# Peptides against a protein of PDB entry 1EBD, part 18

Target 1, 138 residues: chain A of PDB entry 1EBD
Amino acid sequence: KASYEGKVAAEAIAGHPSAVDYVAIPAVVFSDPECASVGYFEQQAKDEGIDVIAAKFPFAANGRALALNDTDGFLKLVVRKEDGVIIGAQIIGPNASDMIAELGLAIEAGMTAEDIALTIHAHPTLGEIAMEAAEVAL

## One batch from the design tools (peptide; aimed at target 1 D115)

Design b2_p16_6_s4 (made by RFdiffusion4, then SolubleMPNN; from b2_p16_6, 11 letters changed)
Fold by OpenDDE base, seed 1:
Structure b2_p16_6_s4 (fold): chain B 138 residues (1-138), chain A 16 residues (1-16)
Amino acid sequence: as target 1 above (138 residues)
Amino acid sequence: RIEEIQKLMQELSAKT
């Protein structure tokens, strides 16, 4: 957020078009395991009266995580039931701080769980867990 | 470990 707002401000000062219009602000905790989130948490969505599917997939079932011997945690997608749109995501596990960017992009673009489920991820990768969680939401 | 993960997730929620 702050870095992006700083860039927009600099562009405005330079006379370039600038706008701050974002839906998804990533948050990261660089712990072990790493934690990352973007958009709604499941409970936040419920508190706002949004009917959601919380689709969770564990790193213990991810081939790359197994190969790395780093299988703690999970990915969770928060999917709006009405239209299948992804409105939030949380990752606890290996490379969560970088992996959250894919999900941030998906949320900003208004993508559905189906869109991610149909996106081919390289095998074996940690990123496949997003596809697996999306399939759980279908 | 699950309890620790849940705590970290709560801390993450507080950052938003």
Scores: peptide ipSAE 0.031, ipTM 0.640, DockQ to the pose 0.028
OpenDDE base, seeds 2, 3, 4, 5: peptide ipSAE 0.029, 0.028, 0.031, 0.029; ipTM 0.632, 0.630, 0.638, 0.634

Design b2_p16_7 (made by RFdiffusion4)
Pose (drawn by RFdiffusion4):
Structure b2_p16_7 (pose): chain A 138 residues (1-138), chain P 16 residues (1-16)
Amino acid sequence: as target 1 above (138 residues)
Amino acid sequence: EAEALATIAEKAAERA
């Protein structure tokens, strides 16, 4: 957040019509099962007055997570029911800090669960859980 | 993994 604004400030000083414009910022916590979040939590979304569905997919089902032998965790997609647009995501489990980037890019650009579900992911990887979760969302 | 992420990035670029 600080670095982004740093650029916006210098650009505005120079005359560039720069402004602060992002839909979300990811936050990561390096706990044992590292966790990452971006966008709305399922509860914040409905408290905001938004009809949102949430899809939750477990690492226990992913093959790479079984190989890593760390199966405690999940990925959650908070999706606007009215248009399938993803507005928040939460990952708890190995490499959540890295996996968060894909969901983050999707939120920033206003993509849908289908956009992600129709994207072929690597197998066997953890990042593909996002594919399976969006499939659940659909 | 890189290809999947690139796909998302290309879509985002097109939309920007």

Design b2_p16_7_s1 (made by RFdiffusion4, then SolubleMPNN; from b2_p16_7, 7 letters changed)
Fold by OpenDDE base, seed 5:
Structure b2_p16_7_s1 (fold): chain B 138 residues (1-138), chain A 16 residues (1-16)
Amino acid sequence: as target 1 above (138 residues)
Amino acid sequence: MEEALETLRRKAEERA
């Protein structure tokens, strides 16, 4: 967050239009397992009156996680029901701190669960879980 | 493990 805000400030000083978008600012906890989040949590969305689908997929069902013997946790997508747009994501599990970047990009770009579901992810990879969770949301 | 996961989730929520 601080780094991003600094960039926005620098761009403003340089005469370039910029804005701070707090929606897609990732938060990471470097624990074992790692925990990462970007955008809305399910309850936050509900508190704001947004009708959402919380699509969760467990690492226990991910081929790469199984191969790594690291299957604790899940990926959750928070999807706005009216248009299928991903507005939040949480990952608890292996490589969560890095994997959250893809979902941050998706949220910033206004992508839908369908967009992610239709994006080919290499098999077997941890990142494939994003595609699986997106399919759950459909 | 579930309790640990919820703790991590809570920490992430607090930082977000």
Scores: peptide ipSAE 0.030, ipTM 0.631, DockQ to the pose 0.032
OpenDDE base, seeds 1, 2, 3, 4: peptide ipSAE 0.027, 0.028, 0.028, 0.025; ipTM 0.622, 0.623, 0.616, 0.594

Design b2_p16_7_s2 (made by RFdiffusion4, then SolubleMPNN; from b2_p16_7, 9 letters changed)
Fold by OpenDDE base, seed 3:
Structure b2_p16_7_s2 (fold): chain B 138 residues (1-138), chain A 16 residues (1-16)
Amino acid sequence: as target 1 above (138 residues)
Amino acid sequence: MEEALEKLRKKAEEKA
């Protein structure tokens, strides 16, 4: 947010319109395990009357997490039922702080769970968990 | 895990 606001301010000073706004702002906690979120939480969506699917996949079922002996936590996708669009994501687990960026991009681009499910992730990787969670949402 | 998510929710709300 702060960096984005700085960019908007710079563009305004230069006399250029800032035409692009963010849909989602990521939040990260560098704990052990790491925690990261972008977009809606499930309950936030429900509070706004959005019918959602909360698709959850555990790191305990991820091949790379098993190989690293770091299997605590999960990835959760918040998917709007009407059109399958990803509107939020939460990650608790290994490399959550970096992995949230893929999902941030997906939300900003208005991508669906199907889009992520059809994206081939390298095997075995932690990032593969996003694809697995997306498949749960289908 | 749910407690961690709730903490994240609060943090996200503060940054929104």
Scores: peptide ipSAE 0.032, ipTM 0.640, DockQ to the pose 0.035
OpenDDE base, seeds 1, 2, 4, 5: peptide ipSAE 0.028, 0.027, 0.030, 0.030; ipTM 0.620, 0.612, 0.623, 0.611

Design b2_p16_7_s3 (made by RFdiffusion4, then SolubleMPNN; from b2_p16_7, 9 letters changed)
Fold by OpenDDE base, seed 3:
Structure b2_p16_7_s3 (fold): chain B 138 residues (1-138), chain A 16 residues (1-16)
Amino acid sequence: as target 1 above (138 residues)
Amino acid sequence: MEEALERLRELAAARR
């Protein structure tokens, strides 16, 4: 956020067209387990009248998490029902702080749960949990 | 886990 705002301010001062868009700003808490979020929370979307699917997949069902003996938590996708577009994501678990970036990219690009579900993830990886959660949303 | 869920709820509240 602050770094992006600084860039926008510099561009504005230089006379370049610039806009601040906060649609997919990640938030991370470097706790144990780590917490990360981008875009809408499920209840936030509902409060704004957006009909959503909340697709949740646990790290306890992820092959890499099992191999690491670090299976606490889950990934949640918040998917708009009308068109399947991903509008939010939350992660509690191993490497959440880095894994949130894939989902931030998906939200910024207007990608659907189907787009993520059809993306081949390396096996076994923690990142496969995004694909698994996307499949739940279909 | 419960503490992590609480932190996530705090993040949710901060975005409203």
Scores: peptide ipSAE 0.247, ipTM 0.829, DockQ to the pose 0.032
OpenDDE base, seeds 1, 2, 4, 5: peptide ipSAE 0.049, 0.044, 0.060, 0.037; ipTM 0.671, 0.671, 0.686, 0.650; seed 4 fails the geometry check

Design b2_p16_7_s4 (made by RFdiffusion4, then SolubleMPNN; from b2_p16_7, 10 letters changed)
Fold by OpenDDE base, seed 5:
Structure b2_p16_7_s4 (fold): chain B 138 residues (1-138), chain A 16 residues (1-16)
Amino acid sequence: as target 1 above (138 residues)
Amino acid sequence: MEEALQKLRELAEARR
């Protein structure tokens, strides 16, 4: 947030039109395991009356996580049922602090679970877990 | 943001 606002301010000072218009701000905890979130939590969406599916995939089923012997945790997608749009994501596990960026992009772009499920991820990578969780949402 | 961090802390604690 602050870095992005600083960029917008610099662009405005330079005489370029710029605006701070973002839907989702990532939150990260650099713990062991790492924790990251962007957009809605499942219960938050429900409390606001949004009908959602929570699609969860464990790192214990990810080939790269197995190879690294770091399989604790999961990725969760919060998907709006009416249109399949991803409105939130949580990651607890290896590289969560960096992996949340893909999901932040997906939310800001209004992508669906199908969009991620149909995106080819390199094999074997931790990033494949986003694709696997998206497939669970279908 | 603070609410999200609190929820993440709760999720991390629930795994221990």
Scores: peptide ipSAE 0.149, ipTM 0.746, DockQ to the pose 0.025
OpenDDE base, seeds 1, 2, 3, 4: peptide ipSAE 0.125, 0.110, 0.126, 0.048; ipTM 0.731, 0.722, 0.731, 0.676

Design b2_p16_8 (made by RFdiffusion4)
Pose (drawn by RFdiffusion4):
Structure b2_p16_8 (pose): chain A 138 residues (1-138), chain P 16 residues (1-16)
Amino acid sequence: as target 1 above (138 residues)
Amino acid sequence: REEAMETIEELAQTHY
């Protein structure tokens, strides 16, 4: 957040019609099962008065997570029911800090669960859980 | 949006 604004400030000073414009910022916590979040939590969304569905997919079902032998965790997609647009995501499990980038790019650009679900992911990898979760969302 | 999707497709092939 600080670095982004740093650029916006210099650009505004120079005359560039720069402004602060992002839909979200990811936050990561390096706990044992590292966790990452972006966008709305399922509760914040509804408390905001939004009809959102949430899809939750476990690492226990992913093959790579079984190979890593760390199966405690999940990925959650908070999706606007009215248009399938993803507005928040939460990952708890190995490499959540890296997996969060895909869901983050999707939120910033206003993509849908289908956009992600129709994207072929790597197998076997953790990042693909997002694919399976969006499938669940659909 | 298109640039984000291209990045996402690259990331979708990443192994973690």

Design b2_p16_8_s1 (made by RFdiffusion4, then SolubleMPNN; from b2_p16_8, 7 letters changed)
Fold by OpenDDE base, seed 2:
Structure b2_p16_8_s1 (fold): chain B 138 residues (1-138), chain A 16 residues (1-16)
Amino acid sequence: as target 1 above (138 residues)
Amino acid sequence: MEEAMKKIKELAQKVL
């Protein structure tokens, strides 16, 4: 946030068009397990009248998490039902602070759950959890 | 943002 706001402010001072869209701004807590979020929470979307699918996939079902012996938590995608667009993501688990960046990119680009589900992730990785959660949203 | 951080903390407290 603060680094991005500083960049946008510098771009504005330089006379470049600058807008701060906070929808794709990640929020991270470097706890054990790590916690990350970007975009809408499921309940926030519902409170705004957005019909959503909340797709959840656990780290305990991921081959890399098992190999690391770190299987606590889950990834949740918040997908708009009308068009399949990803509007939010939450991660609790190992490497959540880095994994949220892919989902931040997907939200900023207006990608669908299908776009993520059809993206080949390297095996075995924690990143495959995003793909698996996207498949649950289809 | 404060609400998002509050929700993350509330979510973390359910798993910690």
Scores: peptide ipSAE 0.025, ipTM 0.487, DockQ to the pose 0.035
OpenDDE base, seeds 1, 3, 4, 5: peptide ipSAE 0.024, 0.010, 0.020, 0.024; ipTM 0.440, 0.356, 0.445, 0.483

Design b2_p16_8_s2 (made by RFdiffusion4, then SolubleMPNN; from b2_p16_8, 9 letters changed)
Fold by OpenDDE base, seed 5:
Structure b2_p16_8_s2 (fold): chain B 138 residues (1-138), chain A 16 residues (1-16)
Amino acid sequence: as target 1 above (138 residues)
Amino acid sequence: KEEALRQMKELAQRVL
């Protein structure tokens, strides 16, 4: 956030058009397990009158997490029911701080749960959990 | 913004 805001400010001062308002600003807590979030929480979307699907997949069902013996937590997608667009994501678990970037990209691009579900993830990886959670949203 | 920060703190508190 602060680094990005600094870059945008520098571009604006240089006379380059720059968008300051992003839909998907990630937040990370470097705990054990790590916590990451981007976009809407499920309750926030509901409070704004957005009808959502909350698709949750556990790290205990991820092949890489099992191989690492680090299976605590889950990934949650917040998907708008009207159009299947991903509007938020939360991760509690291994590598959550880095994995949130894929979901930030998906939200900024206006991608659907189907777009993520149809994206081939390498096997076995922690990243596959995004694909698995997207399949739960279909 | 404040509500999203509250929800993120609640998420972290479930794990800490």
Scores: peptide ipSAE 0.104, ipTM 0.730, DockQ to the pose 0.035
OpenDDE base, seeds 1, 2, 3, 4: peptide ipSAE 0.086, 0.061, 0.081, 0.034; ipTM 0.718, 0.701, 0.714, 0.638

Design b2_p16_8_s3 (made by RFdiffusion4, then SolubleMPNN; from b2_p16_8, 9 letters changed)
Fold by OpenDDE base, seed 2:
Structure b2_p16_8_s3 (fold): chain B 138 residues (1-138), chain A 16 residues (1-16)
Amino acid sequence: as target 1 above (138 residues)
Amino acid sequence: KEKALEKIKELAKRVL
């Protein structure tokens, strides 16, 4: 947040109109397990009248998480039902602080769950959970 | 484990 707001402020001072889009700003808690979020929570979307799919995939089903012996948590995608666009993501688990960046990019770019489901993720990685959660949203 | 994940999910909802 602060670094992004500082960049937007610098761009505005330089005469470049830049909008602060808070939807794609990640928020991270470096706990054990780590917590990360970007965009809408499922309840926030519902409170705004957005019909959403909440697709959830557990780290316990991920081969890399098993190999690391770190299987606590899940990834959740918040997908708008109308068009399949990803409007939020939450991660609780290993490497959540870094994994949220892919989903922040997807939200900022207006990508669908299908776009992520069709993206080849390296095997075995924690990142495959984003693909698996996207497949659950289809 | 589940109770810890619920607490973390609540913490995420309050801090994020």
Scores: peptide ipSAE 0.028, ipTM 0.419, DockQ to the pose 0.027
OpenDDE base, seeds 1, 3, 4, 5: peptide ipSAE 0.022, 0.020, 0.017, 0.025; ipTM 0.435, 0.412, 0.393, 0.430

Design b2_p16_8_s4 (made by RFdiffusion4, then SolubleMPNN; from b2_p16_8, 10 letters changed)
Fold by OpenDDE base, seed 5:
Structure b2_p16_8_s4 (fold): chain B 138 residues (1-138), chain A 16 residues (1-16)
Amino acid sequence: as target 1 above (138 residues)
Amino acid sequence: KEKALEEMKKLAQRVL
């Protein structure tokens, strides 16, 4: 956040209009398991009158998480039903602090659940859970 | 911001 706000300020001083997009600002808690979030929570979207799909996939069904013996938690995508655009994501589980960056990019770029579902993820990886959760949203 | 932190705490508490 502070780093991004500093870039926006520098761009504005340089004569490039820029705004802080708070939707794509990640939040991370380095607990065990790790917690990460970007964009909307499901209830936040509902409170704003956005009709959403909350697609959830458990790490207990992820091949890499099984191989690591670290299967606690899940990935959740918050998908706008109108257009399939990903507007939020939450990860609780292994490597959530790093994995949230892919979903932050997807939200910032206005990607759909279909875009993520059609993105080839290496097998077996923790990142593959994003693809699996996107398939649940279809 | 505060609501997002509360939701994160609820999520963490369900898994911790």
Scores: peptide ipSAE 0.054, ipTM 0.691, DockQ to the pose 0.034
OpenDDE base, seeds 1, 2, 3, 4: peptide ipSAE 0.046, 0.041, 0.052, 0.027; ipTM 0.688, 0.681, 0.687, 0.566

## One batch from the design tools (peptide; aimed at target 1 V23 A109)

Design b2_p17_1 (made by RFdiffusion4)
Pose (drawn by RFdiffusion4):
Structure b2_p17_1 (pose): chain A 138 residues (1-138), chain P 17 residues (1-17)
Amino acid sequence: as target 1 above (138 residues)
Amino acid sequence: SMAEFTAEALARIEARL
């Protein structure tokens, strides 16, 4: 957040019509099962007065997570029911800090669960859980 | 593909900005 604004400030000073414009910022916590979040939590969304569905997919089902032998965790997609647009995501499990980037880019650009579900992911990887979760969302 | 997905996402963000 600080670095982004740093650029916006210098650009505005120079005359560039720069402004602060992002839909979300990811936050990561390096706990044992590292966790990452971006966008709305399922509860924040409905407290905001938004009809949102949430899809939750476990690492226990992913093959790479079994190989890593760390199966405690999940990925959650908070999706606007009215248009399938993803507005929040939460990952708890190995490499959540890296996996968060895909869901983050999706939120910033206003993509749908289908956009992600129709994207072929690597197998066997953890990042593909997002594919399976969006499939669940659909 | 992930490449196509990323290119589309960046194009959308750039259009917004």

Design b2_p17_1_s1 (made by RFdiffusion4, then SolubleMPNN; from b2_p17_1, 6 letters changed)
Fold by OpenDDE base, seed 3:
Structure b2_p17_1_s1 (fold): chain B 138 residues (1-138), chain A 17 residues (1-17)
Amino acid sequence: as target 1 above (138 residues)
Amino acid sequence: SLEEFRRRALARIEARR
């Protein structure tokens, strides 16, 4: 957030039209396992009257996590039921701090769970778990 | 407020589809 706001300010000072129009602000905790979040939590969406699917996939079922012997945690997508739009994501597990960027992009672009499910992810990778969680939301 | 921020964020997501 602060880094992006600093970039927008620098662009404005340089005479380029720019605005702070972000939708998805990532939050990361560099614990073991790592925790990352972007957009809505499931309960926040429910409290605002949004009907959501919480699609969850465990790292214990991810081929790369198994190969690394690091299988704690999960990825969760928060998907609006009406149209399948991704409005939030949470990751607890290996590489969560970097993996949240894909989901931040998906939310900013207004993508659906179907868009992620239909995107080819390399096998076996930790990032493949985003595709698996998206398939759960379908 | 945080609520107002989230409401505007959803409206922007919808406008991009």
Scores: peptide ipSAE 0.068, ipTM 0.658, DockQ to the pose 0.046
OpenDDE base, seeds 1, 2, 4, 5: peptide ipSAE 0.032, 0.034, 0.021, 0.024; ipTM 0.610, 0.618, 0.602, 0.565; seed 2 fails the geometry check

Design b2_p17_1_s3 (made by RFdiffusion4, then SolubleMPNN; from b2_p17_1, 6 letters changed)
Fold by OpenDDE base, seed 2:
Structure b2_p17_1_s3 (fold): chain B 138 residues (1-138), chain A 17 residues (1-17)
Amino acid sequence: as target 1 above (138 residues)
Amino acid sequence: SVEEFREKALARIEARR
């Protein structure tokens, strides 16, 4: 966000039309384990009257996480029940700071859990956790 | 917030160690 806002500001100073127009702004904590979030939290969605599915998949069930011996944590998808659209995601675990980008893209594009579940992810990768969580949401 | 999520999640991770 800060880097993007800085770029927009630089473009504005240079006299170019530019705007910050994102639905999904990621938040990342570069700790061990890493933590990342984009879009709605489950409780936030509920507080706004959105009926949601909260789908979780643990790193301990992922082949890449096992191979890395780094299996702490999970990914959570927040999916709107009405239409299956992904409206939020949270990750705590290895590479959460990078893994959140796929989900940020999905949310920004208005994708469904089905879209992610039907996207082929390379095996074995940490990215498969997003696919697995999406399958849980179906 | 992401910080609140992190704190709650870490507590669960630690409880499983």
Scores: peptide ipSAE 0.505, ipTM 0.906, DockQ to the pose 0.021
OpenDDE base, seeds 1, 3, 4, 5: peptide ipSAE 0.504, 0.494, 0.498, 0.491; ipTM 0.907, 0.904, 0.905, 0.903

Design b2_p17_2 (made by RFdiffusion4)
Pose (drawn by RFdiffusion4):
Structure b2_p17_2 (pose): chain A 138 residues (1-138), chain P 17 residues (1-17)
Amino acid sequence: as target 1 above (138 residues)
Amino acid sequence: TRAEKRAAAQAAIEALA
């Protein structure tokens, strides 16, 4: 957040019609099962008065997570029911800090569960859980 | 444009995937 604004400030000073414009910022916590979040939590979304569905997919079902032998965790997609647009995501499990980038790019650009679900991911990887979660969302 | 941003994000996601 600080670095982004740093650029916006210098650009505004120079005359560039720069402004602060992002839909979300990811936050990561390096706990044992590292966790990452971006966008709305399922509760924040409804409390905001939004009809959102949430899809939750476990690492226990992903093949790479079984190979890593760290199966405690999940990925959650908070999706606007009215248009399938993803507005928040939460990952708890190995490499959540890296996996969060994909869901983040999707939120920033306003992509749908289908957009992600129709994207072929690597197998066997953890990042593909997002694929399977969006499939669940659909 | 927003459309360009979306298309770039889709391509980036495909690259990551």

Design b2_p17_2_s1 (made by RFdiffusion4, then SolubleMPNN; from b2_p17_2, 11 letters changed)
Fold by OpenDDE base, seed 5:
Structure b2_p17_2_s1 (fold): chain B 138 residues (1-138), chain A 17 residues (1-17)
Amino acid sequence: as target 1 above (138 residues)
Amino acid sequence: SREERYRRALEKIKELA
């Protein structure tokens, strides 16, 4: 957020009008396992009256996580039922701090669970868990 | 503070487990 706002401010000062227009700001905690979140939490969405699907997939079922012997945790997608749009995501597990970026991009772009599910992810990678969770939401 | 925001975020995420 600060970096993005700084860039926008620099552009504005340089005479190129720009606005801070973001939907999702990531939050990361570099614990063991790492924790990351972007967009809505499930309960937050429900409290705002948004009907959501919470799609969860465990790292214990991810091939790369198994190979790394680091299988604690999960990825959760918060998907709006009305149109399948991803509005939030949470990750507890290996490389969560970097993996959240894909989901931040997806949310910012207004992508659906189907978009992620149909995106080919390299095999075997931790990133495949996003695709797997998206499939759960379908 | 950033630290406090991260703490709150961590607690919210842990509730998902």
Scores: peptide ipSAE 0.048, ipTM 0.660, DockQ to the pose 0.031
OpenDDE base, seeds 1, 2, 3, 4: peptide ipSAE 0.023, 0.025, 0.025, 0.022; ipTM 0.603, 0.578, 0.593, 0.562; seed 3 fails the geometry check

Design b2_p17_2_s2 (made by RFdiffusion4, then SolubleMPNN; from b2_p17_2, 7 letters changed)
Fold by OpenDDE base, seed 1:
Structure b2_p17_2_s2 (fold): chain B 138 residues (1-138), chain A 17 residues (1-17)
Amino acid sequence: as target 1 above (138 residues)
Amino acid sequence: SAAERRAAALEQIRALA
């Protein structure tokens, strides 16, 4: 957030009008396993009256995670039931700090779980877990 | 269209942010 705001400020100073306009700010904890979140938590959405699906997929079922012997944790997508739009994501597990960027992009672009499910992810990769979680939400 | 519904949803989320 601070880095992005700094970039916007620099662009404004340089004569390029820009505004801070984002839906979700990622939060990362570089623990072992790593933790990352963007957008709504399931309970936050419910508290605001948004009907959501919490689609969860474990790293224990991810081929790359198995190959790395690093299978603790999961990815959770928070998907609005009305239209399948992704409004939040949480990752606890390997490379969560980098993997959250895909979901941040998806949220900012207004993508649906179907969009992610239909996106081909390289095999075997940790990133496939996003596709798997999206399929759970369908 | 699906694209329009998605755009509307995005605007709703932005309004809550």
Scores: peptide ipSAE 0.085, ipTM 0.697, DockQ to the pose 0.057
OpenDDE base, seeds 2, 3, 4, 5: peptide ipSAE 0.026, 0.026, 0.041, 0.031; ipTM 0.594, 0.611, 0.643, 0.610

Design b2_p17_2_s3 (made by RFdiffusion4, then SolubleMPNN; from b2_p17_2, 10 letters changed)
Fold by OpenDDE base, seed 2:
Structure b2_p17_2_s3 (fold): chain B 138 residues (1-138), chain A 17 residues (1-17)
Amino acid sequence: as target 1 above (138 residues)
Amino acid sequence: SAAERREEALRKIKELA
């Protein structure tokens, strides 16, 4: 967010037209475990009357997390029931700060849970957890 | 279409931004 705003500001100062258009702004806390979020939280969606599926998958069930002996936490996808579009994601666990980028891309592209579920992820990787959570949402 | 789904989802997310 700060980097994006800085880019827009720099362009404006240089005399070039630019606009800030916030869509899905990621938030990261570099704690142990790391925390990351993008788009809607489940309760935010519900408060706005959006019918959602909250699909959760734990790192304890991820092969790479087990191999790393770092299995605390989970990934949660917030999926609109009507059409399966991903509207939010939260990650608490190893490499959450980097993993959130895939889900930010998915939201910006209007992807569905099915799109991610059918995307082959390398094995064993932490990133497989996104695919697993997407499968839960189907 | 995918484009329509994207536009709708993005509009809603912006309201929370």
Scores: peptide ipSAE 0.110, ipTM 0.721, DockQ to the pose 0.058
OpenDDE base, seeds 1, 3, 4, 5: peptide ipSAE 0.039, 0.102, 0.080, 0.025; ipTM 0.551, 0.711, 0.702, 0.586

Design b2_p17_2_s4 (made by RFdiffusion4, then SolubleMPNN; from b2_p17_2, 11 letters changed)
Fold by OpenDDE base, seed 1:
Structure b2_p17_2_s4 (fold): chain B 138 residues (1-138), chain A 17 residues (1-17)
Amino acid sequence: as target 1 above (138 residues)
Amino acid sequence: SAEERRKQALEKIKELA
């Protein structure tokens, strides 16, 4: 967020009109395991009266995570039941800090769980856990 | 459409950013 605000400010100073757009800002903690989140948490959505599906898939069931001997944690998608649109995601596990970007993109684009489920992810990769979680939400 | 879904989703999540 701060980096983006700085970029907008620099562009404005340079004579390029730019707007600050605060949407789908990720939060990352570089702990072991890493933690990352973007958009709604499940409880936040519920508190606002949004009917959601919380689709969770564990790294213990991910082929790449197994190969890396790093299987702690999970990926969770928060999906609006009405139309399947992804409104949030949380990752606790290997490479969460980078993997959250895919889900930030998905939220920014208004993608559904089906959109991610139908996107082929390379096998075996950590990233395919997003596809697996999306399939849970279907 | 994807455009309409995006619009609806962004209206809801913008407060979290």
Scores: peptide ipSAE 0.062, ipTM 0.654, DockQ to the pose 0.086
OpenDDE base, seeds 2, 3, 4, 5: peptide ipSAE 0.000, 0.012, 0.020, 0.006; ipTM 0.298, 0.358, 0.557, 0.351

